# Peptides against a protein of PDB entry 3S8F: the designs that were tried, part 228

Target 1, 157 residues: chain A of PDB entry 3S8F
Amino acid sequence: VLTLFVAVPSLMTAFTVAASLEFAGRLRGGRGLFGWIRALPWDNPAFVAPVLGLLGFIPGGAGGIVNASFTLDYVVHNTAWVPGHFHLQVASLVTLTAMGSLYWLLPNLTGKPISDAQRRLGLAVVWLWFLGMMIMAVGLHWAGLLNVPRRAYIAQV
Target 2, 166 residues: chain B of PDB entry 3S8F
Amino acid sequence: DEHKAHKAILAYEKGWLAFSLAMLFVFIALIAYTLATHTAGVIPAGKLERVDPTTVRQEGPWADPAQAVVQTGPNQYTVYVLAFAFGYQPNPIEVPQGAEIVFKITSPDVIHGFHVEGTNINVEVLPGEVSTVRYTFKRPGEYRIICNQYCGLGHQNMFGTIVVKE

## One batch from the design tools (peptide; made by RFdiffusion4, then SolubleMPNN)

Design b2_p23_4_s2 (from b2_p23_4, 14 letters changed)
Fold by OpenDDE base, seed 1:
Parts: sequence; C-alpha cells; structure tokens
Structure b2_p23_4_s2 (fold): chain B 157 residues (1-157), chain C 166 residues (1-166), chain A 23 residues (1-23)
Amino acid sequence: as target 1 above (157 residues)
Amino acid sequence: as target 2 above (166 residues)
Amino acid sequence: LSLLEQLLASFLAYMEKLRLELE
C-alpha cells in the first residue's frame, strides 16, 4: 500500500503537464472548458506525437498501480499483461516523445523547416503508431487476463 | 494585489492536488474491488524457505522424483518439484482430483517460471528459494506446465505435465 | 459511469472557475 503513494507525484506531474497544455491552448485563442484543446497545434507532429504518448501513458500508469499491488501482481505477473503495460509506457510515451522531438530538433539543427508534405507524413506516422500501439496494448492486456503466459509461443486459450 | 494573486494560485494548485489524491484512493478502491470479486482468489504462499541449489538434486525431498509426491494427510499432498534447464521433475506430476496440493518448487540452476495452464498457478522459481503454492484441482485431466521466465536456449521448449486422476 | 462523468464535469467546471480567478 505504501508503494502506491508514488502515484501522488506522478499524478501531480500529469496534471501539471495538462495545465501547461491548457495554458498553451488558451494563449492560442482557445476559450471555454474544452476549446483550448482545439486551439493546440494539432498540425505539428512535434506536438501531436508526445501528446499522444501522454494519452497512452494514462492507462499505463493506472496499470502500473495495479502491477505494483502485491496480490494483483500475482495474477498478472509473467503474463501478456506485462508486455501490454510496457508498450504503453515505453513504446507509446517514450517512443512517441522521441519521434516528436526529432520533428522539432532536425529543423532547428539544420535551419531548414520541414516541407508541408513531410509534415503531413509525420502526422500520419505518429497517429498510425499510436493507433497500432493502442490495439496491441489492449490485446496484450486482454490476453494477460486470459492467462496467456509471457515468453511463450503457445497458450491454452 | 500580490496577496490575492497568490491565494488564487494556491487554490488552483490545491484543486489539482486534491484531485490527484482522490484518484489515488480510487485506484486503491479498484484494487480492493477486484480482489473482493475475484472468485479464484490469490493462491496462498508458504513461509520463506531456503535450500542449497548445489545439493538439492542429491539429497532431500527433491532428489528422487519417485518420492516427490508425499501424502501429508487425508486428501492432502505435498509435491516437491524441480524446475531445471530445461524441464520439470517429476514429469508427469500425478495427483488426485479434489485433493489439496502443496507444491514446493525450487531450481538447481537458474530462475525459471512455473505456469500451470487452466489454473492461476504462476510463480517464479529461484535457485536457493522454495516457492510454495497451494491448489486443488477440481477437474481431472492433463495440465501443462509452462516456463514463462527466460532461462536459456531451451526455454521455449521447457514444459511439464500435471496429471489429475479421478 | 454517468455519475463519474458528472463528477468529472463538475470538477472541471470548478477548476475553470479557479482558472478565471487567476486572470
């Protein structure tokens, strides 16, 4: 139970980031309770990628709390559930953040902006990546709950 | 003025902090709910027990697979299982249906997994430690044991069988 | 879920009020 208090600073961080996004959206002309979301730069893959990563990180974080539970971890440990968690935390957040960082970093380092075609392609890439990761993560968690073992090529189900 | 501004900022921050704490309790509640509604329950583990992995094959209750299944009481058995590279001993493990089985599992070499299909038995097996799992098989038949912890080149082929007799 | 949605909406509305007080 004590280890679950790690969720407090994690949640604080999450909502601080969310508040920063809200502030940015409002500075860009967004108004109202949710209007600031639309005002965010969704046409920029450098922005979209890490934000999608954050969205994937939310259920992953919730799962992390579950995984940290002694009793529940007994159920999910070394099942497909665990890779599902990893793919949300690493392959989604970290990877998408890295992708987004490249879309920002390369133009800045070279001094040349990306073309419109490259921008659109980048958006397609990060959205497709996110979609694929969500499908995979849901599938792995589901399989884990069905007692599909990790690190095995066969399962009863 | 500055005082008013600071007060407003603190209120805003306090709001999100409160929400964070509330979410923590929600997660704890969800864990509690899951445990309360889980019909299979968590398999009870025994006390911490250690063995010498270098001698476990030579002496003691794991040494002879023919003596691995020990009746400890009416409809109660203890099964001493070795997980090794790359298999399980004894194999098959034969136990009666409806009996309370206490598995005492250890390894003479590296870390292995002990995952029994069709059950919620799923434990890590560490050299030098004894994993204790209590289970009652309600259905007769064969249950496959799968190693779900990487243990070397033959990991993917490491299987065992539990035969539950009527 | 409907109750949860209502609670979330209420909280967000409250936070919006606080945000406006910051300006």
Scores: peptide ipSAE 0.133, ipTM 0.772, DockQ to the pose 0.200
Fold by OpenDDE base, seed 2:
Structure b2_p23_4_s2 (fold): chain B 157 residues (1-157), chain C 166 residues (1-166), chain A 23 residues (1-23)
Amino acid sequence: as target 1 above (157 residues)
Amino acid sequence: as target 2 above (166 residues)
Amino acid sequence: LSLLEQLLASFLAYMEKLRLELE
């Protein structure tokens, strides 16, 4: 019940963030219905990281509703599905947001901007992290649907 | 006109909000569809039953593994299973093919899992509570029971076997 | 799928119209 209730505020938050990104993109010269997306600072890991986290959070949030649903939870409970959900919520959104925050915070606190090399490395790290996390999450969810148990080293599928 | 601008913004926001809401339900529906087509249904949960975990080994239907399988009808059985650190009893659990089996599972020590491979039986077992699962084995053979809830250093080796007889 | 595409196209067209009204 609580999770289902939280879904509404979470959606509102997601919408607000998306709207903020749209306004920012349009202010940066983005035109058209989706042109504002390309206008966003995709060359900044401080921006890319949390955005990728948000993208991973969408299926994770949907999964949260599934996990909280009695009939659906019966299928996925204590299977590999659950850690798949964890890695989308924590290891994707939270971690990437933390990474992005760090890319902003450290230069701000030290007064030293990151070098171009550090920026490029940061982008590579964030994108590779996201890719790996998505592969693992999809795999875990798939395994969970195949009734692979969590906290077990063997399984029959 | 400021009023016109506000109305336009409101309409635009409502549109994207509606789209977001629709997409949320689309994702949920897709997941639900996948789950529904991949499983043979949901086993109904039994009535909440309590038991004293400190005495469950000494008295009651779980006390004697030799008496754990009880025939309750012509083709109906109740199996009283203990999940403990680190195993299951009785082990093996022997039941006939085609019979309706009611598993009554509890724990004398800590929380365990009861996951039967090849079936949709997957429940947590809490000390002081009795987990009830109904299942009919249509195929004879051996079914492995796996603990999918961490229960200590021997958790990874905690297995049981259900033998379905022809 | 064709119906879904039409629905999506109509929605996007509507949103584009609203966007133009904002500018």
Scores: peptide ipSAE 0.127, ipTM 0.734, DockQ to the pose 0.171
Fold by OpenDDE base, seed 3:
Structure b2_p23_4_s2 (fold): chain B 157 residues (1-157), chain C 166 residues (1-166), chain A 23 residues (1-23)
Amino acid sequence: as target 1 above (157 residues)
Amino acid sequence: as target 2 above (166 residues)
Amino acid sequence: LSLLEQLLASFLAYMEKLRLELE
C-alpha cells in the first residue's frame, strides 16, 4: 500500500506538466477547450519528442499501478508485459526526451541553427520512433497477457 | 493587458491543480476505507517458510530427487522441487492427471524462476525461502518449466519438464 | 450524492468562468 503512495507525486507531476502545456498553448494564441493544443509548436522536434514521450508515459504509468498491485502482479510478473512497460517508460519518455533535448542542445553547442531539412528529418525520426515504440509496447503487453515469459527465447504460444 | 491575461491563465491552472489534488485525496481515502473494512489493513502474505540453502541439498525433503514426489492424500501430492544453476530436480517431475499438486520450490544457490507453460504457475524462487504453488493438471502431457529470472551464464538453457500421466 | 453533484457543478461553473476570462 505504501508503494502506491509513490503514485501521488507522479500524478501531481503529470497534471502539472499538462497544465504547463495548456498554459503555453494559450500564450501562443490557442483558445477553447482544445485549441491550445493546436497552438503548440508541433513543427519543432525538440518540443514534439518529449510530448510524444509523455503520451507514451500515460499508459506506462497505468501499467505501473498494475505492476505494483499485489494481486495483478502475479499475472504479469516476469512476462513480456514487464519489458512492454519498460519500453513505454524508458525507451519512450526518457529516450524521446533525450532526443528532444539534443535537438535543442546541439544548435546551441555548435552555434548554428538547424536547417529546415534537419528539422523535418528530426520530426520524422521522433514520430517514427514513437510509432514503433507504441506498436512494440502493445505487442509486448499482449504477449505478456498470453503468458509469454521474459528472459526466455522460446514460448508456448 | 498582457499581465491580466497571464494572471487569468495562472488562476485557471491553479484551479485544475487544486482539483487534481482533491481527487488524489479522494482516491487515497477510498483506498484507506477499502483496506480498513475488508482487509483490516493487512495484506495476507501467508506464512513465510524458510530453509537453509547451504544444507537443503544434503538434508530434508529436497535432498533426494527420488523421494521428491510425496503422496499426501488419495488425490493429493506434494512435490519438492529444487531450482538450481542450471536446472530443476527432479526432472522430469511426474504427477498424475487430476491430482492436486502442491509444489514446494526452493533454491540452493541464486534466485531462479519457475514458469510452467500452459499454466498460471509463475513464481520466483529465492534461496532461503520456500515457494508454495498449488495446481491441478487437467490435461495429460508434458509441461515445460522455464526459468524467467536471470541466474547466470546458463540461464537460457535452464529448463525442466512436468509429465502429467493419465 | 446530491451535495457532491452540487459541489462538482459549482466547481465546473467556476472553472468555466475562469476559462472565459482567458478569451
Scores: peptide ipSAE 0.110, ipTM 0.768, DockQ to the pose 0.109
Fold by OpenDDE base, seed 5:
Structure b2_p23_4_s2 (fold): chain B 157 residues (1-157), chain C 166 residues (1-166), chain A 23 residues (1-23)
Amino acid sequence: as target 1 above (157 residues)
Amino acid sequence: as target 2 above (166 residues)
Amino acid sequence: LSLLEQLLASFLAYMEKLRLELE
């Protein structure tokens, strides 16, 4: 009940943030149903990182609702599914948001803007992190559905 | 112009908020549908049963591993299993193929896991509480029991075996 | 399902109208 309760404001926040991004993209010249996405500042790791985190959080949030269901949780509880969920929520959203925040915070703290090389490196790091995290998360969720146990070094499959 | 923009933004946000609320109900409906159509994959726990973890080793049905497997009817057995730091008793657990097995699992010390490979048996075992799982082994052979709840320094080596005999 | 489709279509049309007002 508690998890489902917090799911309400989380979903509301998700779509509100998406709407805000759409509005921002349209203000930047984006048009059409999806043209606003292209208009967003994808060249800035401080932007890309938290957005990728949000994208990873969507399936993680859906999984959270599954985990909160006592009947559905019986299928996935204490399997590799659970670490998969955690890595989407913490290692993706929280970590990528933190990484993105650093790309904004450090230049402001030092008073020195990031170089173009640092910007490109930052983009590479964020995208590679996201890709790796998605591969791991998909693998863990898949393994969990195959009944691979959590907190064990051995499994039947 | 500013007022017009503000009004438009507010209306747009309200629309997406309404959509988010609708999606919440969709997810709830999806969960309900899944529960209604996929119940075969769930082994429901029995009624809540309590035991004293401080005496469970000395008296009662868990006290003697040699008496842990009890025939309760034709082709029906109850197995009283202890999960402890760091192992299971009895070990191995010997049961016949095709029989309905009711596992009564508890712990004398800390929380453990009871995950049987090759089956959907996967429960946490709490001291003072009896976990009840019903299962019928269709295939003979050995089934490994894995502790999937951290229970101490020996957690990684905590295994048991169920031997299903023809 | 027909009612659901109609509701969805109406909602999308409404949102499209609002989107156009933002441009």
Scores: peptide ipSAE 0.118, ipTM 0.746, DockQ to the pose 0.142

Design b2_p23_4_s3 (from b2_p23_4, 10 letters changed)
Fold by OpenDDE base, seed 2:
Structure b2_p23_4_s3 (fold): chain B 157 residues (1-157), chain C 166 residues (1-166), chain A 23 residues (1-23)
Amino acid sequence: as target 1 above (157 residues)
Amino acid sequence: as target 2 above (166 residues)
Amino acid sequence: SALLEALLAGFLAFMRELRLELE
């Protein structure tokens, strides 16, 4: 009930964020259906991190609805599916948002901008983190659908 | 400027709403496909039932593992299972192939899981509550019961077995 | 069209489920 209660507002927020990103991209010179995406500051880990988090949140959010559904939850409950969901929500969205926040916060606290090397390293970290999380999450969801139990070290599959 | 920006954003929101709707259908389709590929051998067999976890070991249908399997009709059985730290009783659970089995599972101590490998039986077992699952084993053999809810230091070793006889 | 109808039916069923979950 609670999950579904917040689902609609969350979706509205997500769409607003997406719209805001498109608007920002267009303000930065992006044109066309997808050109605005390229215009976004992909060279800034403070931007990339939370955006990747949001991308991970999409399937994670969908999974939240699944987990909250009585009929669907029966299929996935206490399977590897659930950890997969968590890794999308916490280890991807929350963590990447935190990472992004740090890339903003630290320069502001120290009064020093990050070096180019630090920026590049940050981008690498964020992208690799996202990639790893996606691989793991997909694997966990897949395993869950194959009825692999969570909190168990053995399975028939 | 602010008003102009708002109007522009609204247009973008409409597009994204359409996209989201499309994705919703994709997700629904995927879910439907996934569900369709799963066997539907487990169905609810009862309503919410309560039991006193403090006495369930001493009296009632769960008290004696030797009497846990009860024939309720032709090719129909009820199995009273206890999930406890750290195991299941009876163990093994012996049932005939092709019989309709109603599992009534409860716990005398903490929350456990009841996940039967090779089946879609997967329920949490709460002290004071009876979990009811109906299933028919079509294939003979051994089916392992796994606890998939953390229940203590011995959780990882908490297993049971269902033996389906021809 | 059959696929579309099936998807729509699924969507409606899903929406119904959501409604029930909110009640």
Scores: peptide ipSAE 0.000, ipTM 0.698, DockQ to the pose 0.036
Fold by OpenDDE base, seed 4:
Structure b2_p23_4_s3 (fold): chain B 157 residues (1-157), chain C 166 residues (1-166), chain A 23 residues (1-23)
Amino acid sequence: as target 1 above (157 residues)
Amino acid sequence: as target 2 above (166 residues)
Amino acid sequence: SALLEALLAGFLAFMRELRLELE
């Protein structure tokens, strides 16, 4: 129960971030129920990367509840499920946020804007990273449910 | 204008609170469904039991591998297993088919894993604690025990065998 | 919402079932 309480501040943060994104999108001219999404700066890898990280974090957060549950953890603990969860949380959210931060930080530190080619390459990198990470994460979670052990080079399946 | 913006943000936050909560429950439900339909059932576990890891090899039910399998009733057995660096004791573990087996597993040294292939038996083994797992083998044959918790340089080679006799 | 309540109820029921198996 106490462990699950950690979900409360996490959800509050997620809601605040989502609200901020919607507000920003609407300020940028987006209208309607979903039009604000298109108005966000999807041409900037510094923006796209952390947003993709957030998208990966949502299912990861749900998995966190599973992992924190005594009864459900009994099923998934020390299986490939756990690495799957980690890759969503660390290798997706944290890593993509770091990538996004670099795309913002480096131009500011050097005083030189990134070229259009670099920007386009950056977009490709973060999207491909996200795609690959999602494929891997789904695979790991699936493998975990099939009782593939963690930290083992062999499995029955 | 700042007040208006703040109010707008709060309104959006309220909306996203509801949406995010809904999505959270959707994902939880999907995961729960997947677990219920695609995984083996949960094995009943016993109550928490403590032991002294420094003496577990010398005295008590884990001390003699030859006496590790104890019949506790008709078609019921308790198996006292040690997970150690780097193997399991006894090895092999011999049990009859169709019998209810209670595994009591502990470690004399470091944390290990006890994952039995072909079953839903998967527990961590902590020095000083006894892991209890109840299982009935329906099929005869050999079941491999895998350590799925890193325990040192020999971790990858740490295997055991359960032999289920007809 | 009714949907959220249903999902929550279902999840809790599932969790309860698992808990009963572990006890």
Scores: peptide ipSAE 0.000, ipTM 0.730, DockQ to the pose 0.028
Fold by OpenDDE base, seed 5:
Structure b2_p23_4_s3 (fold): chain B 157 residues (1-157), chain C 166 residues (1-166), chain A 23 residues (1-23)
Amino acid sequence: as target 1 above (157 residues)
Amino acid sequence: as target 2 above (166 residues)
Amino acid sequence: SALLEALLAGFLAFMRELRLELE
């Protein structure tokens, strides 16, 4: 009950952030149902990283609701599903948000802007990180559904 | 200008809030639908039973591994299993094929896992509590029991075996 | 909306998979 309760404000927050992004994109010239997405500053790793984190957090959040369901949790509990969920929540959202924050914070603290090369490298890093996290998370969730146990080095499947 | 932007933001927020609430209810409804439509696969937990972990090895149904498998009716058995650091008792657990098996699992020491490969049996075992799982083995053979809850230095080697006989 | 339909379709597919696992 408590977990489901916190899911409500979390979901509201997520879509509020999405609303802000939509508004920002439209202010930047984006039009239509999805045109605002393209208008966002995808050339800035400080922006891209936390947004990718949020995207990864969506299936993780959905999984959180599943994990909080008594009957559904019976299927996934203490399987590889759980580490998959954790990696979406921590290694995706939290880590990418931290990475993005650093791309903003360090230049401001040092007074030195990042070079174009550093910017491009940063974009590559956060996209590759996101891709890797998604592959691992999908794999772990899939393995969990196949009853691969958590905290064990062997499995029948 | 700033006021106009503020009003626009509020409009977007209202729309997305409505969307978020709608999605929340949709997700809940879909979960409910999924639960309502399945007809098998979930092993319901029994009533909460308590035991004294300090005496469970000395007296009661878990005390003698030779008496752990109890026939309770025609083609029906209860198996009293201890999960301990670091193994299971009895080991192996021998049960007949096709019989309804009620596992009563508890721990004398710390929290363990009871995950039977090839089945949907997967429960945590808490000292002082009895985990109850009902299952019927349709196929003969050996089923490995895995501890999937960290329980100490020997956790990774904590295995048991269920032998299903024809 | 297209976004809502995509999200619902994806979630339904996911839930169907979970249902099959529960059965």
Scores: peptide ipSAE 0.000, ipTM 0.713, DockQ to the pose 0.039
Fold by OpenDDE base, seed 3:
Structure b2_p23_4_s3 (fold): chain B 157 residues (1-157), chain C 166 residues (1-166), chain A 23 residues (1-23)
Amino acid sequence: as target 1 above (157 residues)
Amino acid sequence: as target 2 above (166 residues)
Amino acid sequence: SALLEALLAGFLAFMRELRLELE
């Protein structure tokens, strides 16, 4: 139980980010329980990418608790469950955050704003990436629960 | 205006932080509940047992694969298994159907995996440590052992077989 | 807060489902 306290700073950070998003959405005119979400700048890939990363990070974080639990980890350890977790944490959050950072950084470094076509392409890229990662992650977690081993090219199932 | 915005931000942050802490306790409670009711995948293990990986091949119960399967009681066996680069010893492992099998698994070289398909047997094998798992095979046939921990260039080909006889 | 309650309920449901899947 005490070991799980290492997650406290991360959880605090995550929910602080959520608070920041809510505040930003409300500043942009969003009202009500969900209106602030719609008010966020979903037309900007530099924003959408890390937010999608955060969305993927939520189930990944839940899986992290499972992986850190001694008895539960016994079930999922070294199965396809683990790479499923990694793809949510690294290949989704970290990667999408990096992608989003590039969509902001490159225009600033070059001194040229991105075109509307580039913006739309960027949105397509990050949404497709997120969709693909979610499909793969669900598959890997499912396979893991079916005892498909990690680091093996063959499985009974 | 800036001051009002700052206060608003702090209020939201405080609320979400409180929620975060509350959720932490909820998670702990849910884990505790899960542990209390969860029965899947748990295989009884023995006490922590240490061995010398440098001599395990030369002396002791793992040294002779022909003597690896030891009957310890009526319908009860202990199997001393070595996981090494790159295979398992003995191979195949022959055990009776319906018998209680205690696997004592160790490694003379590096960390390996011991994953038995069709079962919930899945343990890491560390040099210097004996992994103990108990299992009863209810169905006869062949069960493949897979190494699911990277152990070198031949990792992908490291397989064993358990043959369960009627 | 209705949002907090909804999030909590959703998380509890997820954890329940996870338990069932792992059992």
Scores: peptide ipSAE 0.000, ipTM 0.737, DockQ to the pose 0.059; fails the geometry check

